# Designs tried in a protein design run: peptides against a protein of PDB entry 7UQJ. Part 96

Target 1, 160 residues: chain A of PDB entry 7UQJ
Amino acid sequence: PELYQNFNITPPRGVLFHGPPGTGKTLMARALAASCSSDERKITFFMRKGADILSKWVGEAERQLRLLFEEAKKHQPSIIFFDEIDGLAPVRSSKQEQIHASIVSTLLALMDGMDNRGQVIVIGATNRPDAVDPALRRPGRFDREFYFPLPDVKARFKIL

## One batch from the design tools (peptide; aimed at target 1 V58, target 1 (a further copy) K56 V58)

Design b2_p25_5_s2 (made by RFdiffusion4, then SolubleMPNN; from b2_p25_5, 12 letters changed)
Fold by OpenDDE base, seed 4:
Structure b2_p25_5_s2 (fold): chain B 160 residues (1-160), chain C 160 residues (1-160), chain D 160 residues (1-160), chain A 25 residues (1-25)
Amino acid sequence: as target 1 above (160 residues)
Amino acid sequence: as target 1 above (160 residues)
Amino acid sequence: as target 1 above (160 residues)
Amino acid sequence: SREEALAAREADRSLHPPLTVDIPK
């Protein structure tokens, strides 16, 4: 997040961290939140897990997303991190489509409704970028993607 | 890896990484795997997610656990990392008890069946240690627990 | 901690986390400290930045390193984490060689002076392992190296 | 129940506290 300010680049609304499991996506999001907080400028970090939004908030998931974005906006500057965002916004392929479609639609609307001048950055992490609804990966949403490669087996073997 | 050797503590078979989400539990397990490998001694790292074992391997979960432990044993020295182990071994409180109970029983048996001289370490990560079946948290299983605190300012100041 | 005991490997005194910036090296070191602390055995984590040791402690850097190692020894078991250790121990290539050489020599002596039975682990993090004095990367010092690969350069540039 | 929803919300808040990440200078 700070890097965009330093580079005079319009910060993306959303960043997709993708790559194999345990490549440190969640950890990187926290570290980014940490690194963007200075003594002068504290960043509020919100974290949600995609599967938890669906499972714990059955029927209230949309409201919880709205509240999350409202809290993030109220506590600017802020980062909203969705861990396992593929769990929240699976590609429209299974019979549970309507509930997922409504939550995805709410998330899309919330991301679209953020003023680009707002100091709220959304980070989504996934092990399966192709399992994330392509609508979330469009400009103005998760329009920046970060591949977290496995430590290549060779690099792992040189570490190992 | 090194700390237990220096401490002359019998290495646990299993280590539970617990603490709030995104505290780096999964990344730590990978880094531990990396750190324990040298050019002379490569460690094989196996990773499974608790929820994936239940959902993807319906009816085959026990067999997949057995195969995982057999592969880990075959490729010694090895680490088996269970991410979100609370998803695999929920506390015996819900009506889906039988399938969970069988998988937990299989995991318990696999951990108990490891020779203490075996070069297989099991790491479980959870955000909810109290959601992990207490039977897994017993001596000879996940008998070492590691709290990954949020970098609370106080912990950060004591770390700083 | 446990893995080295299980593997009957002499634990290294020092571990070098290397890899491109923002790969989670610092965060991993903190998570290691957290993960090595149990309810029964708290690990004291010390963190210093290599550049801070040189810049903030001009003329006192050697003394500060000694004090750091003494405090770490007093508060065993402990981890000393040097973030950006390439800032502390640059390869002997620039005219500021004498001050750097003395600090590096002090760090080498401190690492060499640790009893292998001492419960102090040193972790160095760098983005530039080739910028770290090779003397630090020898057996009995930072003799274990961990490559934290980039999330592919394209990924980081899209976050940036 | 409202209490379970509150407990779940408190548990969720405790699991996902807003991290004000102060980077210490």
Scores: peptide ipSAE 0.006, ipTM 0.303, DockQ to the pose 0.043
OpenDDE base, seeds 1, 2, 3, 5: peptide ipSAE 0.000, 0.000, 0.005, 0.000; ipTM 0.215, 0.281, 0.210, 0.329; seeds 1, 2, 3 fail the geometry check

Design b2_p25_5_s3 (made by RFdiffusion4, then SolubleMPNN; from b2_p25_5, 16 letters changed)
Fold by OpenDDE base, seed 1:
Structure b2_p25_5_s3 (fold): chain B 160 residues (1-160), chain C 160 residues (1-160), chain D 160 residues (1-160), chain A 25 residues (1-25)
Amino acid sequence: as target 1 above (160 residues)
Amino acid sequence: as target 1 above (160 residues)
Amino acid sequence: as target 1 above (160 residues)
Amino acid sequence: EREEELERRMADRSLAPPLEVEIPK
């Protein structure tokens, strides 16, 4: 509530930061966490890389996601930042990716299970928003998207 | 030269951006590239990921580095940004990494071969500066280092 | 000193972040401030809006600037971030802006009075770099400029 | 216990240190 009152925004359960590599998605997420933190109100920032959850926790990725969301809820107000979220929740391609389907299903359920009063924000960063399962991009999940374009070359930084 | 005259700094041939993930190293590199670009003077920004040069070009990585530096020189003023440069030029650990030793040697030679009049800046980004071959961190190479720390929690932004 | 030794750069007394609204200038300044802070070395971040110094402190703006720089020096290493610095230091247009001329003169003197050993960085953010007094953009002041380009318009912020 | 402690240490390592960004007043 208050975290989003501070932003004057209806609390997204999730925000998708998308754009080319090196557009500052992760920096923005950290700076948002920083900006929302005060001496009186510390924001806990959780960072996970999508591919790391899959590679390190084959078969336990669902449990790790649950633990992450529990830890975030325990330390609220919190930000869960998924870097390279397209690596965590790829578009459902083949019938064989049951593991990915289950992880996506778990993430969906975790995002859906966040009551609107929880001070947990989920930020996903990706270079490929179209590689993220569309189910994650629906209302009540990553329902806000921020594009981080390349700094246009026309940016005359007159570094005098 | 001129790019660094604008910064009033001796032109490093290379700048190492180091710090934790999501500290804006790539954003800063792109912002610097964009910054130095004007409508009259476009900076060409080349981005390579260290691991991609190794994985996609096993046995051709040296040639790809040479081509990259030639292309950067051709399109000067230019910035070559190596993201995850610790993946391109790991610390020489074992005698068995002849391929890595040769790639590092090629990168060293390319950086040494840049005459001070070349408007090519090399930016390496890493999360692990100590994982970068110390030979790359010597004068005339990545001789300037910029730490991108995590936005420290304890950064008491006394916004007075 | 050390803040700039860490950057291996001649300490700019000031950095100008310029670019269209919403390009993350303020966020980058906060992220940089946060990034330069460590557990061992807290960076104090001072934020002022240019128009606020003028509007709230008519006749006292010079004193408020002096107090701000004194407070920043007292709490060094520090960052002074002027958001909308074009509102603080407009281009010297007409003879009638004696108040603005005096404020600009005070800011110039404060930036000039920072010895190179002071760990105070001044960051100005503006959407209109050409609206900033050129005297502030000279060496020893805002002698580094960073343009924050518009997110390319094709960033369909599908804010769904 | 050791697996839980390894999971905690891996969670702690994968926990980027909580950005307790204190924005002072």
Scores: peptide ipSAE 0.000, ipTM 0.309, DockQ to the pose 0.049
OpenDDE base, seeds 2, 3, 4, 5: peptide ipSAE 0.000, 0.000, 0.000, 0.000; ipTM 0.250, 0.206, 0.270, 0.299; seeds 2, 3, 4, 5 fail the geometry check

Design b2_p25_5_s4 (made by RFdiffusion4, then SolubleMPNN; from b2_p25_5, 11 letters changed)
Fold by OpenDDE base, seed 1:
Structure b2_p25_5_s4 (fold): chain B 160 residues (1-160), chain C 160 residues (1-160), chain D 160 residues (1-160), chain A 25 residues (1-25)
Amino acid sequence: as target 1 above (160 residues)
Amino acid sequence: as target 1 above (160 residues)
Amino acid sequence: as target 1 above (160 residues)
Amino acid sequence: AREAALAAREADRSLHPPLEVEIPK
């Protein structure tokens, strides 16, 4: 896709931005969206918080994910940004297993169903990459992981 | 404070970062922290989510705020970053008035009690500046407001 | 300047963003430009690549810099962003010394000539802060230097 | 349900506006 041709990247179906809170994961996602947009070709940026999908749409989260991916596909080229994706698809803990399992299954199916020719990028941001279901971190899903370190203090001394 | 001498800023007691989600508010706060640190003088960065202070410490939120400001004062120069500060000190809505009023009162007192010679900066980040108690947005508190727009397409057109 | 009054920063004449390629330096500059723009007060952002000023304007680079600063001053509040500033003002290497020396001298004079009341910010981005002429990194010029660390290479290699 | 979804979409659009990012050339 041109979004990726301009970056010379084989389109990852998903990119995981991880690192300490406030390292600019969301800003970088917005700027990638911006940097991939041209006068001729606007990138549509879809932002969702992982926890909001669960809390606002109890029982409808799967449908909301499907609609999000359909809308993103309709408005190609597009970026779907999941902020706090660990809130959407946490590693399976015993008590909330069924709801999370179904949402994870839906998200997996949606990412797997992305034709490699689609101009939809999925970006997940998390402070806890290890709290994201390992199934999402496999090839063809969030197969790319950007660490956002704390801006190292030392190097920023020359910043003042 | 050197944090502000290096910026040649009269130290605001508080800085409100506001703007749409994922505009880099938290990154900028960490960036400022790192930019103000030197090999000789490390800036201590304290990060708290507004909602976390309320949810984790029901009835202890005031004490946790006091401890946070004391710890920040002890580790000067320091930055206290409140992410989602609208979650900590929302505009007084009728039902949760007492707990919020006391937390707001404590935060106001802590910001008012900051000696102008202190090397503690408070940064609040919000997507909803109008959801922050107006008492916090007064001079001597969050008296500086940084708008983080969406990298607006139109603004970026004048940016390219 | 309101750009700086809103920040309560005495305007740094210049900010150096440094760090490995793809760490979001250009993004942050654009986000800062956007963040300083409001509906009431648009920030004009001027972007130049250091190498482009040299390559496109052999013998006119000084004049182009003057025009850029004049245009930025005319359209205050404004940001001048030099991407790859090490290409504009490399540390003096023997063969290209005269042309670079004159461009550096002009850029120094332009930064030194910025009235503290001007609402023009200069941002230089480089992957090689040590390749930037030390004269530009002095107080009243690029006196601020933002390190953008690599998102840890290992995580980025799993991204590539 | 449709109005709540529209209101949630408007509220979500207000909080998370789709960024059409035009990058000028």
Scores: peptide ipSAE 0.000, ipTM 0.347, DockQ to the pose 0.048; fails the geometry check
OpenDDE base, seeds 2, 3, 4, 5: peptide ipSAE 0.000, 0.000, 0.000, 0.000; ipTM 0.288, 0.214, 0.294, 0.332; seeds 2, 3, 4, 5 fail the geometry check

Design b2_p25_6_s1 (made by RFdiffusion4, then SolubleMPNN; its pose is not in this set)
Fold by OpenDDE base, seed 2:
Structure b2_p25_6_s1 (fold): chain B 160 residues (1-160), chain C 160 residues (1-160), chain D 160 residues (1-160), chain A 25 residues (1-25)
Amino acid sequence: as target 1 above (160 residues)
Amino acid sequence: as target 1 above (160 residues)
Amino acid sequence: as target 1 above (160 residues)
Amino acid sequence: EEEEEEREREREESEKLRLELKIEF
């Protein structure tokens, strides 16, 4: 927040972490939450998996997303981290497509409904940025993308 | 490939990594992909989860498997890594059993259809080798098995 | 076991590890299994994910839980680790609620049926202790709770 | 020192496993 305020950068409502799996996307999202947390300013970190939103929340996914955003708003400053956000992308099956499209539509509406003044950052992580609905990658949503390259084998043995 | 050619070892079409979870199976598969990648010869690494094949690809799983193998063949040399491949194993529920049996049958056919000259390696990872369909463990499929022991607690704090 | 015997602490039948994800709950459960394993006394570690119990075991989850507890009893001393145990919690969808309620009921019965003399420890891990069915958190079940705080970024780079 | 030797052993085992996998691959 302060860094964005100082640079007159509208804090991205959404940040997309993309890159090969095991490149530390989830770790970085947590490290960001921890690094932005001071004793005075604890950041509340909310994690969800895209696959869980579809599989665990069948028929409740939209409501759970709304509740998540409400809770994140209540516990500001907060980070909502969606791991495997490509799991929310429609798979070409008709009945699931409608459910997925509804969930994506709900997420879009929730991201669009976030006031620019809210200290809620949404981080999406994916291994397949091209499998993420292009509507989620538009300005005012996941409008910043960070590529996580494969650490060199030597570097990976240092992160693991 | 070159090492196999030099040793007259027919490269295994499929390798099964098995052992307790978090023993580095996924990491090793990636480390293999990275270590076999040179600047001149980049190995394309395709990762799928067995559970995702069943849950995300309901009705499309067979097609997605075919597309995956085609893409892996297009991007040779390549590794197809199936994490949690036991998630493709039939669970004894009748309607899901038919779907699972169909997916396993498709995977078997795709592995059998790989030309011995293809630079496509298939790695399956499981925590339960006995839950993997025995047909997948036959010669010409996942015919090499690597056990990943639990690293000692000290070793694991270094791998994580 | 010996530590609990020496302290006259009835070994908890179930231990709930809760805290932010990637705080080492799964790692600690494994570290406990490894640290309690000697050359003479190997602890058998059984891992299951709550989401897998629901998604992979649809219609077989109860039977798989029973088999898991039987196998754990056969391979004493043993640890049964349920990762993401909140994944067994009822999501408010009616048909899934009945399935989830049945699975939770089965787990409750299995935990209640464990003789105090059994060297079977059940560890549940969750990011959301409040999403775990309160019945699982009662005395004689997951009656000990361990909070895993977010390690400071520096400490996390040591655990990872 | 012991932590470095243990890291070297794990690296050697990982390299050996890679070599074994590379030889087998």
Scores: peptide ipSAE 0.017, ipTM 0.269, DockQ to the pose 0.024; fails the geometry check
OpenDDE base, seeds 1, 3, 4, 5: peptide ipSAE 0.011, 0.006, 0.000, 0.006; ipTM 0.362, 0.352, 0.319, 0.352; seeds 1, 3, 4, 5 fail the geometry check

Design b2_p25_6_s2 (made by RFdiffusion4, then SolubleMPNN; its pose is not in this set)
Fold by OpenDDE base, seed 3:
Structure b2_p25_6_s2 (fold): chain B 160 residues (1-160), chain C 160 residues (1-160), chain D 160 residues (1-160), chain A 25 residues (1-25)
Amino acid sequence: as target 1 above (160 residues)
Amino acid sequence: as target 1 above (160 residues)
Amino acid sequence: as target 1 above (160 residues)
Amino acid sequence: KEEEKEREEEKEKSEKLRRYLEIEE
């Protein structure tokens, strides 16, 4: 509840942080986790990379996603941050397309299966929002998209 | 003296910057170095990665740490920044555990051996403060921990 | 035009973002891309690493740079971000020096060949501005240098 | 002119600040 209020997000909506690399999508995702964390209420932050989901977990990516969502649910309030979520997108092989389709299907199911009362926020970060499967960008999934504009140079100098 | 006053740190305390990747721990460590530097007083910034200490300096990691601290002392005021300091943590092999234990022991000794009048600050950055050896987090070592909370989205948009 | 106005950059000047690792150079480069992008005006962001230009494109680096600039021009307004542009600097072999010299020469020619009316900004990021070939830092190329000073801890906590 | 002056001042600040840090990796 409170986590979603802080995000102005109706649960269990995912947030797509899109913007070029280094825009601080990861920084912001973790910033939201941290700013919403207090001494009394730690937010658990789970990070995965889209490419790691495809490559490190060959044949188990779906299971690892399920375990991730279960663990995130267990450690509520929590954030699942998918960095480089466009890295789930198929690379140029038919076999990779099938793997992608399966993983994306699993992620869709996991996002759809989140309880509205849960305190799990899913944040996807991408440099290429158009390379994110449109199915992930539908209502109830990554249905909020934040463009990460660059801090103005002047604003960064004002932080100096 | 002044460096520690700027940090509000009693020397020779190390600072653990912890928080998720992309929270700008490295950014902050170097910010402190830069903000405490003046035309009259340059702060020398030494950066090492935990994983590099283990992997690049196989069999010399302890010596390289000693040399690093000596060079940092020579170039006072200075900051030693250990990025990914949790990368000193053992990976799942007994041989790596031994290497880790030796390196951590050396780092402990070097941190304990710093003169309170020195102008060397050690900053460790980690995404996993719980993966940092508790011995490094004791008083007189990395005894100040700054959680890098995330910039609020609104604050980041105000920087826009 | 408008992209350069937003950057306060006279085209076709490149911007060198320099500052220590983690200062958010990549973050800022992409944040500029993002802040200058609107729903009506998407900025295309092209990212390359200096080391990747040298290593991944052996014998084709010059061609890949040309293609990159052509594609950036085609997708105006666009940003070409060279991360770790000091990674174009020669490593200790005469053969690598020749490769570097050729790549840098090509990059110089591409930057010099940009139309003043174009909406392509080139951003180079480096931790070592002194390791960036001085020829790249001349007027009409990376002739604007932004040091990425670190946000003050207090300023970063005020963003929290 | 003011924008150019601000840019020059920012550049000078950037160059000065670069001189304050020696980074050994």
Scores: peptide ipSAE 0.000, ipTM 0.253, DockQ to the pose 0.029
OpenDDE base, seeds 1, 2, 4, 5: peptide ipSAE 0.000, 0.000, 0.000, 0.000; ipTM 0.237, 0.310, 0.299, 0.382; seeds 1, 2, 5 fail the geometry check

Design b2_p25_6_s3 (made by RFdiffusion4, then SolubleMPNN; its pose is not in this set)
Fold by OpenDDE base, seed 2:
Structure b2_p25_6_s3 (fold): chain B 160 residues (1-160), chain C 160 residues (1-160), chain D 160 residues (1-160), chain A 25 residues (1-25)
Amino acid sequence: as target 1 above (160 residues)
Amino acid sequence: as target 1 above (160 residues)
Amino acid sequence: as target 1 above (160 residues)
Amino acid sequence: EEEQEEREREREESEKRRLELKIEF
């Protein structure tokens, strides 16, 4: 957080964390949320899992996304973290279920509807950046992308 | 933990996390302890810093190590995490202070004394694997070694 | 980084990462350094461990700090990360060794000497924020503090 | 005892600050 102002970097509305599973994407998002909170200025951290939004809220996922963004706006400064965002926002295809298409369109609209001055950051984490709808990866949405490499195969075996 | 089962890897008694400073060794160890806990099965996470055991417990470090391993055994499943283990167990030399030699011998004995069926994992983290006594890196002790590379500058850009 | 501009937060010169050991402070600082670099704009990341500056550079610690800040200024945009800053800059006491007092005074002067427009961020990480000299925690120094909580067992389960 | 108290203090500080972060799941 602090680093972008010091470097005169325009803050993104959306940040995509991508990389192989277990590379620390979710951990980093939480650590970012924590690091941006101070005793005087708490950041509200919202976390949703992409698959959970689809599965738990069949027919209500659009409403849940709207409520989430409204709550995040109400509790500024805030972070919305979508874990497994590829589950929520799969690549658009002719075979894409109408439910997924509407959720993606809702998320696009919500990200576009955030004012540039809003103290709401959206972090999406995925193991499959290419499985995330390219429309979400455009400027003003998840316009910053961050790769979490696999620690070398040998390093991974011991971390777990 | 789930990763060891998924890879059909025999869980080590001791795991050495090594790599440059700030590569996430301590975070990973904690994250592992967390990921292996469930609502039904909590893992007890013990953490000690190698330098703190030497400095805070001058003359009591051996006793503190014994107590730590006893507590870890009592609170199974458990993880003992030694941060900066190179500070606790430096390479044996003719110039090794008698204090360090006794602590290393105690840690060796404690690791050897863990039954193969114990649900106690010992994780040592170091920035200097070559500064850790080779006796600790033998089979039945820290017999698994995991390098935490500096994420390449590009890879780090993507974690945020 | 991105979070602070979005939040209209004045960028600090100095950031204190504090929280229990292994909460990801060092990983976060590295991740921050990474995220602020781009293919076009690389951030130079300097890392020092507080205890290493005291122990390796007895009598030269002040010079090493000056050189570090000069290099950071030369390689702008840059981050200076002090891991275990409580080891370098312990709370001032009547019993404080003259060496520690001079190092603290040097660090204070170096942080005060940074221009507000400088593209140098100083991140201090500590497990003991109360063990850091309060003079370092004043405006214009480490004036932003970020707590890295131990994710509760449940919160860590979700981070992994 | 002291280690349990330190772990409990770390846990209480973690909980207190977790409450401060308002992590809504």
Scores: peptide ipSAE 0.000, ipTM 0.226, DockQ to the pose 0.041
OpenDDE base, seeds 1, 3, 4, 5: peptide ipSAE 0.022, 0.000, 0.000, 0.000; ipTM 0.384, 0.202, 0.214, 0.355; seeds 1, 3, 4, 5 fail the geometry check

Design b2_p25_6_s4 (made by RFdiffusion4, then SolubleMPNN; its pose is not in this set)
Fold by OpenDDE base, seed 1:
Structure b2_p25_6_s4 (fold): chain B 160 residues (1-160), chain C 160 residues (1-160), chain D 160 residues (1-160), chain A 25 residues (1-25)
Amino acid sequence: as target 1 above (160 residues)
Amino acid sequence: as target 1 above (160 residues)
Amino acid sequence: as target 1 above (160 residues)
Amino acid sequence: SEEAAERAREREESEKLRLERIIEE
């Protein structure tokens, strides 16, 4: 919230972290949550896996997503981190495509329903940005994309 | 290799990275691979998921593990990173327990069969170290355990 | 800058990332640069090594630092990341101490000369915060310090 | 049993939520 207010930029409703496996996407999300928290102003961090949304919440996934966004809104400032958000993409069965379409439609609506004044940041992490529904990558959704490159050898030696 | 040589410690055959999701276990493994690589000495990084070993390699998992360790040995110095190594643990069915037991037994034998002179490091990452077979955590296997704490709030506060 | 303005805190002129090698300091700096960038507002990320400032810019280091800060100011919002900032510390020779003192004095002056309204964030990364000149750690300079813990000490030694 | 898998899922979700809250602490 305030992070974006400082830049006088409309807080994107969502941020897409993309890059090869183990480039620190999830670490970064937790790090941002930690770094934005203070003793006075803690950021509530919510984490969900894309695959868990499809597999664990079968038939209630849309409701669980709504509850998640409501809880995040109640606990502002907050971060909702979707790990493996490309895991919301269908497995090659017609039934999973319909379930996917419903869940993605709900996520789109929830991201679209966030007030720009809200202190809820949504972070999606993926190894496959092209497997993320293009509708999620539109303005007002995951409209900011961050490439997590493989740590270049030289770039990491400098961390050491 | 030289990293361990510098500490005059016998290279552990295996290292267990454990800690909450998104604490940077996979990132650290890649970072170590990168940081130990030079222009003269590149480290080959192999990555496998525990769940993929059970699901994708059904019936050939043991052979694929053997091939992985042989390839890692051929491409020394190398890192074998098992992400979600607790995903080798059985789901509660007798048939999966038997498959698990065979795969874990093979992994144990492969780790036991690594010569200490070999420049192959095995890194297992888990969110649930207690779900990792205790036999894997014995000396000469994953005998080194690494807690990846959640980034403390206070430690990240000052970035913002 | 604006990241700090959102917190209604005077933007520190600098942030010190400290912690053992490979704790993700450089990754965090790049990811902060990424996370603060949008399609509308990209953050320009400048990276320099402390050792390179001493070794590559011998006799012009102060000028190169001034140019770096000017370029960062021109490309606001920007991040200047000094990797291995403790590498500005002298090696034990009287001549390097004088060169160090001049360079550090210039960096102090540049950090002191940054307007709090400026959208330039300086991040210093070090493995040795105690080797960083205490003058750099004073208010209005690197007045915020972030510990990047080792994934537990036992937990790095076993990668090593 | 399905109940034990459901309780394991609830525990894993509760642990995830706890780990999320530990970032809040």
Scores: peptide ipSAE 0.000, ipTM 0.354, DockQ to the pose 0.053
OpenDDE base, seeds 2, 3, 4, 5: peptide ipSAE 0.000, 0.000, 0.000, 0.000; ipTM 0.203, 0.280, 0.206, 0.327; seed 5 fails the geometry check

